# Peptides against a protein of PDB entry 4GXB, part 55

Target 1, 277 residues: chain A of PDB entry 4GXB
Amino acid sequence: VPTEEVSLEVLLSNGQKVLVNVLTSDQTEDVLEAVAAKLDLPDDLIGYFSLFLVREKEDGAFSFVRKLQEFELPYVSVTSLRSQEYKIVLRKSYWDSAYDDDVMENRVGLNLLYAQTVSDIERGWILVTKEQHRQLKSLQEKVSKKEFLRLAQTLRHYGYLRFDACVADFPEKDCPVVVSAGNSELSLQLRLPGQQLREGSFRVTRMRCWRVTSSVPLPSGSTSSPGRGRGEVRLELAFEYLMSKDRLQWVTITSPQAIMMSICLQSMVDELMVKKS

## One batch from the design tools (peptide; made by RFdiffusion4, then SolubleMPNN)

Design b2_p14_4_s1 (from b2_p14_4, 5 letters changed)
Fold by OpenDDE base, seed 5:
Structure b2_p14_4_s1 (fold): chain B 277 residues (1-277), chain A 14 residues (1-14)
Amino acid sequence: as target 1 above (277 residues)
Amino acid sequence: LSVENPHALPPVVL
């Protein structure tokens, strides 16, 4: 691709647009630095954020596709998809809320975390009680960003990524689930007919291994489920989990976001390894 | 290809 200067739109988690002038040849880090400069984010805080490829849904929610890799050209990566529903999003890229303390010391960092957290609550990624919601709204009305974040850090699924509804083979075959990644786990939320909401916690420290597989469904002659076009690639994330002492079991999640789930697993493991060193 | 988890706790045999 010829090197040209272009305007690139990068979104914050709340849908705020950041327009940056970059080269078509700029790599992920170059674009991230341009976004940081546009926001007046200090260079020492850039490493706490990453660029993600997302698909914007009709309701304005983001379906995370993948993290942009270091060698990628963000302009090419998003424009090659030839669909306006694909966006680049800036989001924090660490899991431990202790790193929020470093980011919150800066006004711009604080604003980014605040905007992300408000959005995550509004989207139902962070789970809140009625009383907690009232407290959060009061703090939001006062524009008390630090206090808002301190309360939010105590909430269920703070810092998690929530995926679109998908299917797992746990606890039974073809079980509809909502997967979330955070706090060194995959959380699988499910509601079986006539039952209460259940959550399965799969800690990464108990996963021996994982894999992503892609398959093309064989054209079964009978009833194609009306929504899956006859040629859609099926993605699966499978992990081998230590269910009990000396008992490993495979768990398989069928999701278009299986790649993003695997990226989350790797990222959580990497962060845990850094903390042990 | 399976990705092995180096952070897996015992008794997970890697």
Scores: peptide ipSAE 0.334, ipTM 0.819, DockQ to the pose 0.100
Fold by OpenDDE base, seed 1:
Structure b2_p14_4_s1 (fold): chain B 277 residues (1-277), chain A 14 residues (1-14)
Amino acid sequence: as target 1 above (277 residues)
Amino acid sequence: LSVENPHALPPVVL
């Protein structure tokens, strides 16, 4: 692509649009710096955020596709998909809430974390009780962003990324699940017929390995389930998990977001490695 | 045919 100046739209978690003028040849970091400059985010806080490719749903929710890598050209990555549903989103890119302390010291950083957290609560990514929700609303009405975040940091699935409903082979084959990644785990929420909501926790420290696979379903002449078009690529995340002493078991998640799940696993492992060093 | 996704992160052995 010839190097040209272009206007690129980057969204915040709440759907706020940030327009930046960049070159088509600008890499992910160059675009991130341009977004930071537009927001007045200090340079020393840029590293706490990343750009993500997402698909915007009809309800305005984001389905995370992948994190943009350093070598990528964000303008090319999003425009090559030739669909207005695909967006670039700025989001925090660390898992440990201790790093919130560094970001919250700056007004812009505080605002970004606040906007993200409000959005995550509204979308049901962070799980809240009725009483907690009342407390959060009271703090939001007072515009007490620091106190809001301090309360939010204590909530279930704070800092998690929630995926679209998908299928796993755990605890049984073809089990509908909602996967969330955070706190060095994959959380699998499931509701079996007539049962209450159950959650399975898979800690990354107990995963021996994981892989993403793609398969093209052979056109089996039988009418597969109404929602999967004949011939769509099936993505799976499989991980080998230490279920008990000396017992490894494969768990497989079938999801269009399998790539994003694997990126989350790697990112959580990388962060744990930094903390151990 | 499981095609290993070229974007498959190398299996991290923990």
Scores: peptide ipSAE 0.038, ipTM 0.710, DockQ to the pose 0.069
Fold by OpenDDE base, seed 3:
Structure b2_p14_4_s1 (fold): chain B 277 residues (1-277), chain A 14 residues (1-14)
Amino acid sequence: as target 1 above (277 residues)
Amino acid sequence: LSVENPHALPPVVL
């Protein structure tokens, strides 16, 4: 691709647009630095954030596709998809809320965490009671960003990434689930017919391994359900989990976000390794 | 045919 100067749009979690002038040949870090400079984020805080490829839904929600890798050219990665629904999003790239303390010492870092957290609450990624929601709203009205974050850090699924509704083979085959990644786990929320909402917690420390697989459904001559386009690649994340002492079981999640789920697993493992060193 | 996704992250064994 010829090296050209282009205007690249990067979104914050709340949909705020950041326009940066970059080269088409700029790598992920170069673009991230340009975004940081545009926001006046200090260089020492850049490492707490990453660029993600997302698909914007009709309702304005973001479906995370993958984290952009260091060798990638963000402009090429997003434009090659030839669809305006794909966006680049800036988001925090760590899991432990203890790192929030480093980021929130800076005004820009604080604003980024605040905007992300507000968005995550509004999208229902962070689970709140009615009373907690009232308290958060009061803090938001007062623009008490630090206090807002401190309260948010105590909430269920704070710092989690929520995925689109998908299917798992646990506890039963073809079970509809909502997966969230955070706090070194995959949370699987499910509602079986006639039952209350249940949550399965799968800690990464109890996963022996995981894999992503892709399959193309063979054109079975039988009644293809009209909605699956001919040739849609099926992605699956499978992990082998220690269910009890000396008992491993495979759990398989069928999701177009299986790649992003695997990236989250790897990222959570990497962060745990850094903490042990 | 399970095509191993060439972009499949290698299975990480913990």
Scores: peptide ipSAE 0.034, ipTM 0.704, DockQ to the pose 0.067
Fold by OpenDDE base, seed 2:
Structure b2_p14_4_s1 (fold): chain B 277 residues (1-277), chain A 14 residues (1-14)
Amino acid sequence: as target 1 above (277 residues)
Amino acid sequence: LSVENPHALPPVVL
């Protein structure tokens, strides 16, 4: 692509549009810096955020495709897909809520975390009781952003990234699940027929390994999941998990977001390694 | 046919 100045749209978690003027040759960090500058986010806080490629759903929800890598050209990465459903989103890129303290010290950082958290609650990524929801709404009405975040930090799945409904082979084959990544785990929520909502917690520290695989489904006549065209690539994330003492078991998640799940796993592991150093 | 995803992360040994 010729090097040209272009206007690039970057979205916040709440769908707020940030327009930046960048070069088509600008790498992910260059674009991130441009977004930070546009928002008046200080340079020392840039590292707490990342750019993500997402697919915008009809309801305005974001399906996270992947994190943009350092060598990528965000303009090219998004425009090459030739679909308006693909967007670039700015989001916090750490897992430990302790890092919120650093970000919250700055007004812009606080606003970004607040907007993200509000959106995550509204989308049901963060799980809230009726009473908690009332408290959060009261704080939102008062524009008490710090207090809102402090309450939110105590909530179930705070800081988690929620994936689209998918399928896993755990606890049974072809189980419909909702996967969320956060707090150094994958949470698998499932509801079996006639059963209560169950959650499986898979801590990354108990994953011996993981892998992403791609396969083309053979045209077997029976399980046309509605919406998968003939010949769509099936992505799977498989991880080997220490279920009990001396008992390893593979768990496989079939999801178009398997790549993003693996990125989350790596990112959680990397953060844990930094904390141990 | 499982094709190795070119974006496959190397197995992390913890």
Scores: peptide ipSAE 0.045, ipTM 0.732, DockQ to the pose 0.077

Design b2_p14_4_s2 (from b2_p14_4, 4 letters changed)
Fold by OpenDDE base, seed 5:
Structure b2_p14_4_s2 (fold): chain B 277 residues (1-277), chain A 14 residues (1-14)
Amino acid sequence: as target 1 above (277 residues)
Amino acid sequence: LSVENPHALPPEVL
């Protein structure tokens, strides 16, 4: 691609647009720095954020596709998809809420965390009771961003990334699940017929290994499920989990977001390794 | 190819 100056749109988690002038040859870090400069985010806080490729749904929800890698050209990565549904999103990229303290010391960092957290609550990524919701709304009305975040940090699935509804082979084959990644785990929420909502927590410390696989469904002659277009690539994330002492079991998640799930697993493991060093 | 988790607990710890 010829090197040209272009206007690139980067979204915050709340859908706020940040327009930056960049080169088509600018790598992920160059674009991230341009976004930081546009927001007046200090250079020492840039490392707490990343750029993500997402698909915007009709309701304005974001389906995370992957994290943009360091060697990528964000302008090329998003425009090559030839669909306006694909967006670049700025989001915090650490898992431990202890790092919020560093980011919250800066006004811009505080605003970014606040906007992300409000959006995550509104989208139902962070789980709240009626009473907690009332408290959060009161703090939001007072514009008490620090107190809002301190309360939010105590909530279920704070800091988690929520995926689109998908299918797993746990606890039963072809079980509809909602997967969320955070707090060094994959949370699998499921509702079996006639049962209450259940959550299975898979801690990364008990995952021996994982893999992503892609397959093309064989044209099964008979059951044209009308909505799965002939030739859609099926992605699966499988991980080998320590269920009990000396008992490993494979768990498989079928999802278009399997790549993003694997990126989350690697990122959570990497962060845990840094904390032990 | 499977990605090995270097942070995984050994099976005998549980």
Scores: peptide ipSAE 0.375, ipTM 0.907, DockQ to the pose 0.086
Fold by OpenDDE base, seed 3:
Structure b2_p14_4_s2 (fold): chain B 277 residues (1-277), chain A 14 residues (1-14)
Amino acid sequence: as target 1 above (277 residues)
Amino acid sequence: LSVENPHALPPEVL
């Protein structure tokens, strides 16, 4: 691709647009720095954020596709998909809420965390009671961003990334689930027929390994369920989990976001490594 | 390709 100056749109979690002038040859870090400069985010806080490729849904929700890697050219990565539904999103890229303290010391950092948290609550990624929602709304009306975040940090699934509804082979084959990644776990929310909502917690410390696989369904002459187009690549995340003493079991999640799930697992493990050092 | 988790608990710890 010839090196040209282009205007690139980067979205915040709340859909706020940040327009940056970059080169088509600028790597992920160069674009991130340009976004930081546009927002007046200090250089020392850039490392707390990352650029993500997302698909914008019809309702304006973001389906996270993957984190942009360092060697990538964000302009090329997004435009090569030839669909306006794909966007670049700025989001915090750490899991431990303790790092919020560093980011919140800066006005811009505080605003970014606040905007993300509001969006995560609005999208139902953070789970709130009616009373908590009332309290959060009151704090939002007062524009008390610090207090809002402090309350939000106590909420279930704060800092989690929620995925689109998908399928797992646990606890039963072809079980519909909603996966969320955060707090060094995968949370699998499921509702079996006639049952209450259940949550399975899979701690990364009990995952021996994981893998992403891609398969092309063979054209089975049998009635393909009408919703999968002929030839769609099936992505799966499988992890081997320590269920009990000396008992490993594979759990497989079938999801178009399997890559993003694996990135989350790796990122959670990496952060745990940094904390132990 | 399987990614090994260096932070995995030993099977005997549970």
Scores: peptide ipSAE 0.375, ipTM 0.909, DockQ to the pose 0.077
Fold by OpenDDE base, seed 4:
Structure b2_p14_4_s2 (fold): chain B 277 residues (1-277), chain A 14 residues (1-14)
Amino acid sequence: as target 1 above (277 residues)
Amino acid sequence: LSVENPHALPPEVL
């Protein structure tokens, strides 16, 4: 691609648009720096955020596709998909809420975390009780961003990424699940027919390994579900989990977001490794 | 190809 100056749209978690002028040859970090400069985010806080490729749904929700890598050209990465539903999103890229303290010291950092957290609650990524929701709304009405975040940090699935509904082979084959990644785990929420909502926690510390696989389903002659086109790549995330002493079991999640799930796993492991060093 | 987790607990720890 020839090097040209272009206008690139980057979204915040709440859909707020940040327009930056960049080169088509600018790498992910260059674009991130341009976004930071546009927002007046200090350089020392840039490392707490990343750019993500997402698919915007009809309701304005984001389906996370992947994190943009350092060597990528964000303009090329998004435009090569030739669909307006694909967007670049700025989001915090750490898992431990202790790092919120560093980010919250700055007005812009505070605003970014606040906007993300409001959006995550509105989207149901963060799980709230009725009373907690009332308290959060009161703080939001008062625009008490720090107090809002302090309350939010105590909530279930604070800082998690929620994925689209998918399928797992645990606890049974072809179980419909909602996966969320955060706090060094994959949370699997499932509702079997006629049963209560169940949640399984898979801690990354108990995952020996994981893999992403892609396959093309063979046309089985029976009822192709009308929604799966005759060539859609099936992505799976499989991880080998320590279920009990000396007992490893593979768990497989079938999801178009399997790549993003694996990125989350790696990122959570990396953060844990940094904390132990 | 699987990604090995260097932070994983050994099977015998449980």
Scores: peptide ipSAE 0.376, ipTM 0.908, DockQ to the pose 0.077
Fold by OpenDDE base, seed 1:
Structure b2_p14_4_s2 (fold): chain B 277 residues (1-277), chain A 14 residues (1-14)
Amino acid sequence: as target 1 above (277 residues)
Amino acid sequence: LSVENPHALPPEVL
């Protein structure tokens, strides 16, 4: 692709648009630096954020597709999809809330974390009680961003990424689940008919390995479920989990976001490696 | 291709 100057739109978690002028040949880091400069984010805080490819839903919610890699050209990566539903989003890219302390020292970093956290609460990614929600609203009305974040850091699924509703073979075959990644785990939320919400936690330290597979469903003559077109690629994340002493079991999640789930697993493992070194 | 997890606990540790 010829090197040309282009305007690229990058979204924040709250849907705020950041327009940057970049080259079509600029790599992910170059674009990230341009976004940081536009926001007046210090260079030493750039490493706490990443660019993600997302699909914007009709309700303005983001379905995370993948993290943009270092070698990628963000302009090419998003425009090659030829659909306006695909966007680039800036989000924090670490899991440990202890790193929030470094980011919160800067006004711009604080604002980014605050905007992300508000959005995550509004989208139901962070789980709140009625009383907690009242407290958060009061802090939001006062624009007490630091206090808001300190309260939010204590909440269930703070810092998690929530995926779209999908299917798993746990606890039974073809079980509808909502997967969330964070705190070195995959959380699987399920509601069986007539039952209360259940949550299964799969800690990454108990995952021996994982894989992503793609398959094309054979044209089985049977009426497949109405939502997946007969010809769509099926993505699966499978992980081998230590259920008990010397007992490994495969768990398989069928999701269009299987790639993003695997990226989250790798990222959580990588962060744990850095902390142990 | 499976990705091996270097942080996985040995099966015997549980």
Scores: peptide ipSAE 0.379, ipTM 0.905, DockQ to the pose 0.087

Design b2_p14_4_s3 (from b2_p14_4 with D4E E8A)
Fold by OpenDDE base, seed 3:
Structure b2_p14_4_s3 (fold): chain B 277 residues (1-277), chain A 14 residues (1-14)
Amino acid sequence: as target 1 above (277 residues)
Amino acid sequence: LEVENPHALPFEVL
């Protein structure tokens, strides 16, 4: 691609638009720095954030596709998809809420975390009780961003990424699940007909390995399920989990977001390794 | 869903 100056739109978690002038040849870090400069985020806080490729759904929710890698050209990565549904999103890129303390010391960092957290609550990524919701709303009305975040940090699935509804082979074959990644786990939520909400926690420390696989369904001549066009690639995340002492079991999640799930797993492991070192 | 035996040893995931 010829090097040209372009206007690139980067979204915050709440859908706020940040327009930056960049080169088509600018790498992910260059674009991230441009976004930081536009927001007046100090350089020492840039490392706490990343750019993500997302697909915007009709309801305005984001389906995370992947984290943009360092060698990528964000302008090319998003425009090559030839769909206006694809966006670049700025989000925090660490898992441990302890790092919030560093980010919250800066006004811009605080605002970014606050906006993200509000959005995550509104989207149901962070799970809240009625009473907690009332407390959060009161703090939001007072614009007490620090207190809001401190309360939010105590909430279930704070800092998690929630994926679109998908299918797993656990606990049963073809089980509809909602997967969330955070706190060094994959949380699988399921509601079977007539049953209460169940959650399975898969800690990364008990995953021996994981893999992403892609398959093209053979055109089985019989029942064309009406919605999947002929030739859609099926992505799966499989991980081998220590269910009990000396008992490993494969769990497979079928999801278009399998790549993003694997990125989350790796990122959580990497962060744990940094903390243990 | 108790998926995990709490007595299972963690793996070192490299």
Scores: peptide ipSAE 0.055, ipTM 0.751, DockQ to the pose 0.059; fails the geometry check
Fold by OpenDDE base, seed 2:
Structure b2_p14_4_s3 (fold): chain B 277 residues (1-277), chain A 14 residues (1-14)
Amino acid sequence: as target 1 above (277 residues)
Amino acid sequence: LEVENPHALPFEVL
């Protein structure tokens, strides 16, 4: 792509639009810096955020596709998809809520975390009781962002990324699940017919390895679900998990977001490595 | 044919 000045739209988690003037040749960090400058986010806080490629659903929810890599050109990465449903989103990119303290010291950082957290609650990514929801609404009405975040930090799945409903081979083959990544784990939530909501927690520290695979389903002559066109690539995330002492088991998640899940795993591992150093 | 994503190196979790 020739180097040209362009207006690039970057969304916050709440759908707020940030327009930045960048070059088509600007890399992810250049665009991130431009967004930070536009928001008046200090340079020392830029590293707590990342740009993500997402697909905007009809309901305005974001399906995370992947994190933009450092060498990527965000303008090219989003426009090459030739679909308006794809967006670039700014989101926090760390997992430990302890880092919120650093970000919350700055007004802009606080606002970003607040907007993200409100959105995550509204989308059901963070799980709340009725009473907690009432308390959160009261704090939101008072615009008490710090207190709101402090309460939110105590909530189930705070700081998690929630994925679209998908399928896993755990606890049973072809089990419909909702996967969430956060706090150095993958959470698999499932509701089997006639059963209560169940959750499986898979801590990354107990994963020996993981892999993403792609396959083209063979045209099985039988009932392809009407929406999957012939030749749709199936993505799977598989991880080998220490279920008990000396017992490893593979768990496989079939999801179009398998790449994003693997990025989350890597990111969680990387953060844990930084903390150990 | 499972094509390993060439970008997905099996990461050993150390």
Scores: peptide ipSAE 0.059, ipTM 0.729, DockQ to the pose 0.068
Fold by OpenDDE base, seed 4:
Structure b2_p14_4_s3 (fold): chain B 277 residues (1-277), chain A 14 residues (1-14)
Amino acid sequence: as target 1 above (277 residues)
Amino acid sequence: LEVENPHALPFEVL
């Protein structure tokens, strides 16, 4: 692609648009720096955020596709998909809420965390009780961003990324699940027929390994799963999990977001490695 | 590709 100056739209978690002038040849970090400059985010806080490729759903929710890598050209990565539903989103890229303390000391960092957290609550990514919701709304009305975040940090699935509904082979074959990644785990929420909502926690420390696989379903005669068109690539995330002492079991999640799930796993492991060093 | 988790608990401790 010829090097040209272009206007690139980057969204915040709340859908706020940030327009930056960049070169088509600018890499992910160059674009991130341009976004930071546009927001007046200090250079020392840039490392707490990343650019993500997402698909915007009809309801305005974001389905995370992947994190943009350092070698990528964000303008090319988003425009090559030839669909207006694909967007670039700025989001915090750490998992430990302790890092919020560094970010929220800055006004712009505070605003970014606040906007993300409000959005995550509104989308049901962060789980809240009725009373907690009332308290959060009161703080939001007062625009008490620090107090809002401090309360939010105590909530279930704070800092998690929630995926679209998908299928797992655990605890049963073809089980419908909602996967969330955060706090060094994959949380699988499931409702089996006639049962209450259950949550399974898969801690990354108990995952020996994981893999992403892509397959084209063979046209087996009868089981046209309603909605999977002929030729859709099936993505799966599989991880080998220590269920109990000396008992490893593979768990497989079938999801178009399998790549993003694997990126989350790697990112959580990387952060844990940094903390041990 | 299978990604081995370097942060996995040692199998001997598991």
Scores: peptide ipSAE 0.266, ipTM 0.842, DockQ to the pose 0.089
Fold by OpenDDE base, seed 5:
Structure b2_p14_4_s3 (fold): chain B 277 residues (1-277), chain A 14 residues (1-14)
Amino acid sequence: as target 1 above (277 residues)
Amino acid sequence: LEVENPHALPFEVL
């Protein structure tokens, strides 16, 4: 692609549009710096954020596809998909809420975390009780962003990424689940018929390994569910988990977001490695 | 590709 100056739209977690003028040849970091400059985010805080490729759903929610890698050209990565449903989103890219303290010291950083957190609560990514929701709304009405974040940091699944409903082979085959990644775990929420909501926690420290696989289902004649287009690639994330002493078991999640899940696992491991060094 | 987890706890500690 010839190098040209283009206007690129980058969305915040709340759907706010940030328009930046970049080159088609600008790499992910160059675009991130342009977004930071447009927002007046200090250079020392840029590293706490990343650009993500997402698919905007009909309800305006974001389905995370993947994190943009350093070598990528964000303009090319998004436009090559030839669909307006694909967007670039700016989001925080760390897991430990302790790093919020660094980001919150700056007005722009505080605003970004606040907007993201409000959005995550509104989307049901962060789980709140009725009383907690009332408290959060009161703080939002008062525009007390710091207090809002401090309360939010105590909430269940704060800082998690929530994925679209998918299928796992645990605890049973073809079990419908909602996966969330955060706090060095994959949380699998499931509701079996006639049962209460259950959550399975899979800590990354108990995962020996993981893999992403892609397969093309053979055209089996009979169960063409009308919504799975004939020939769609099936993605799976499998991880080998230490269920008990000396007992490893593979758990497989079937999801179009399997790649994003694996990126989250790697990112959580990387952050843990940095903290131990 | 299978990714090994370098942060996996030893079996003895789990």
Scores: peptide ipSAE 0.266, ipTM 0.845, DockQ to the pose 0.085

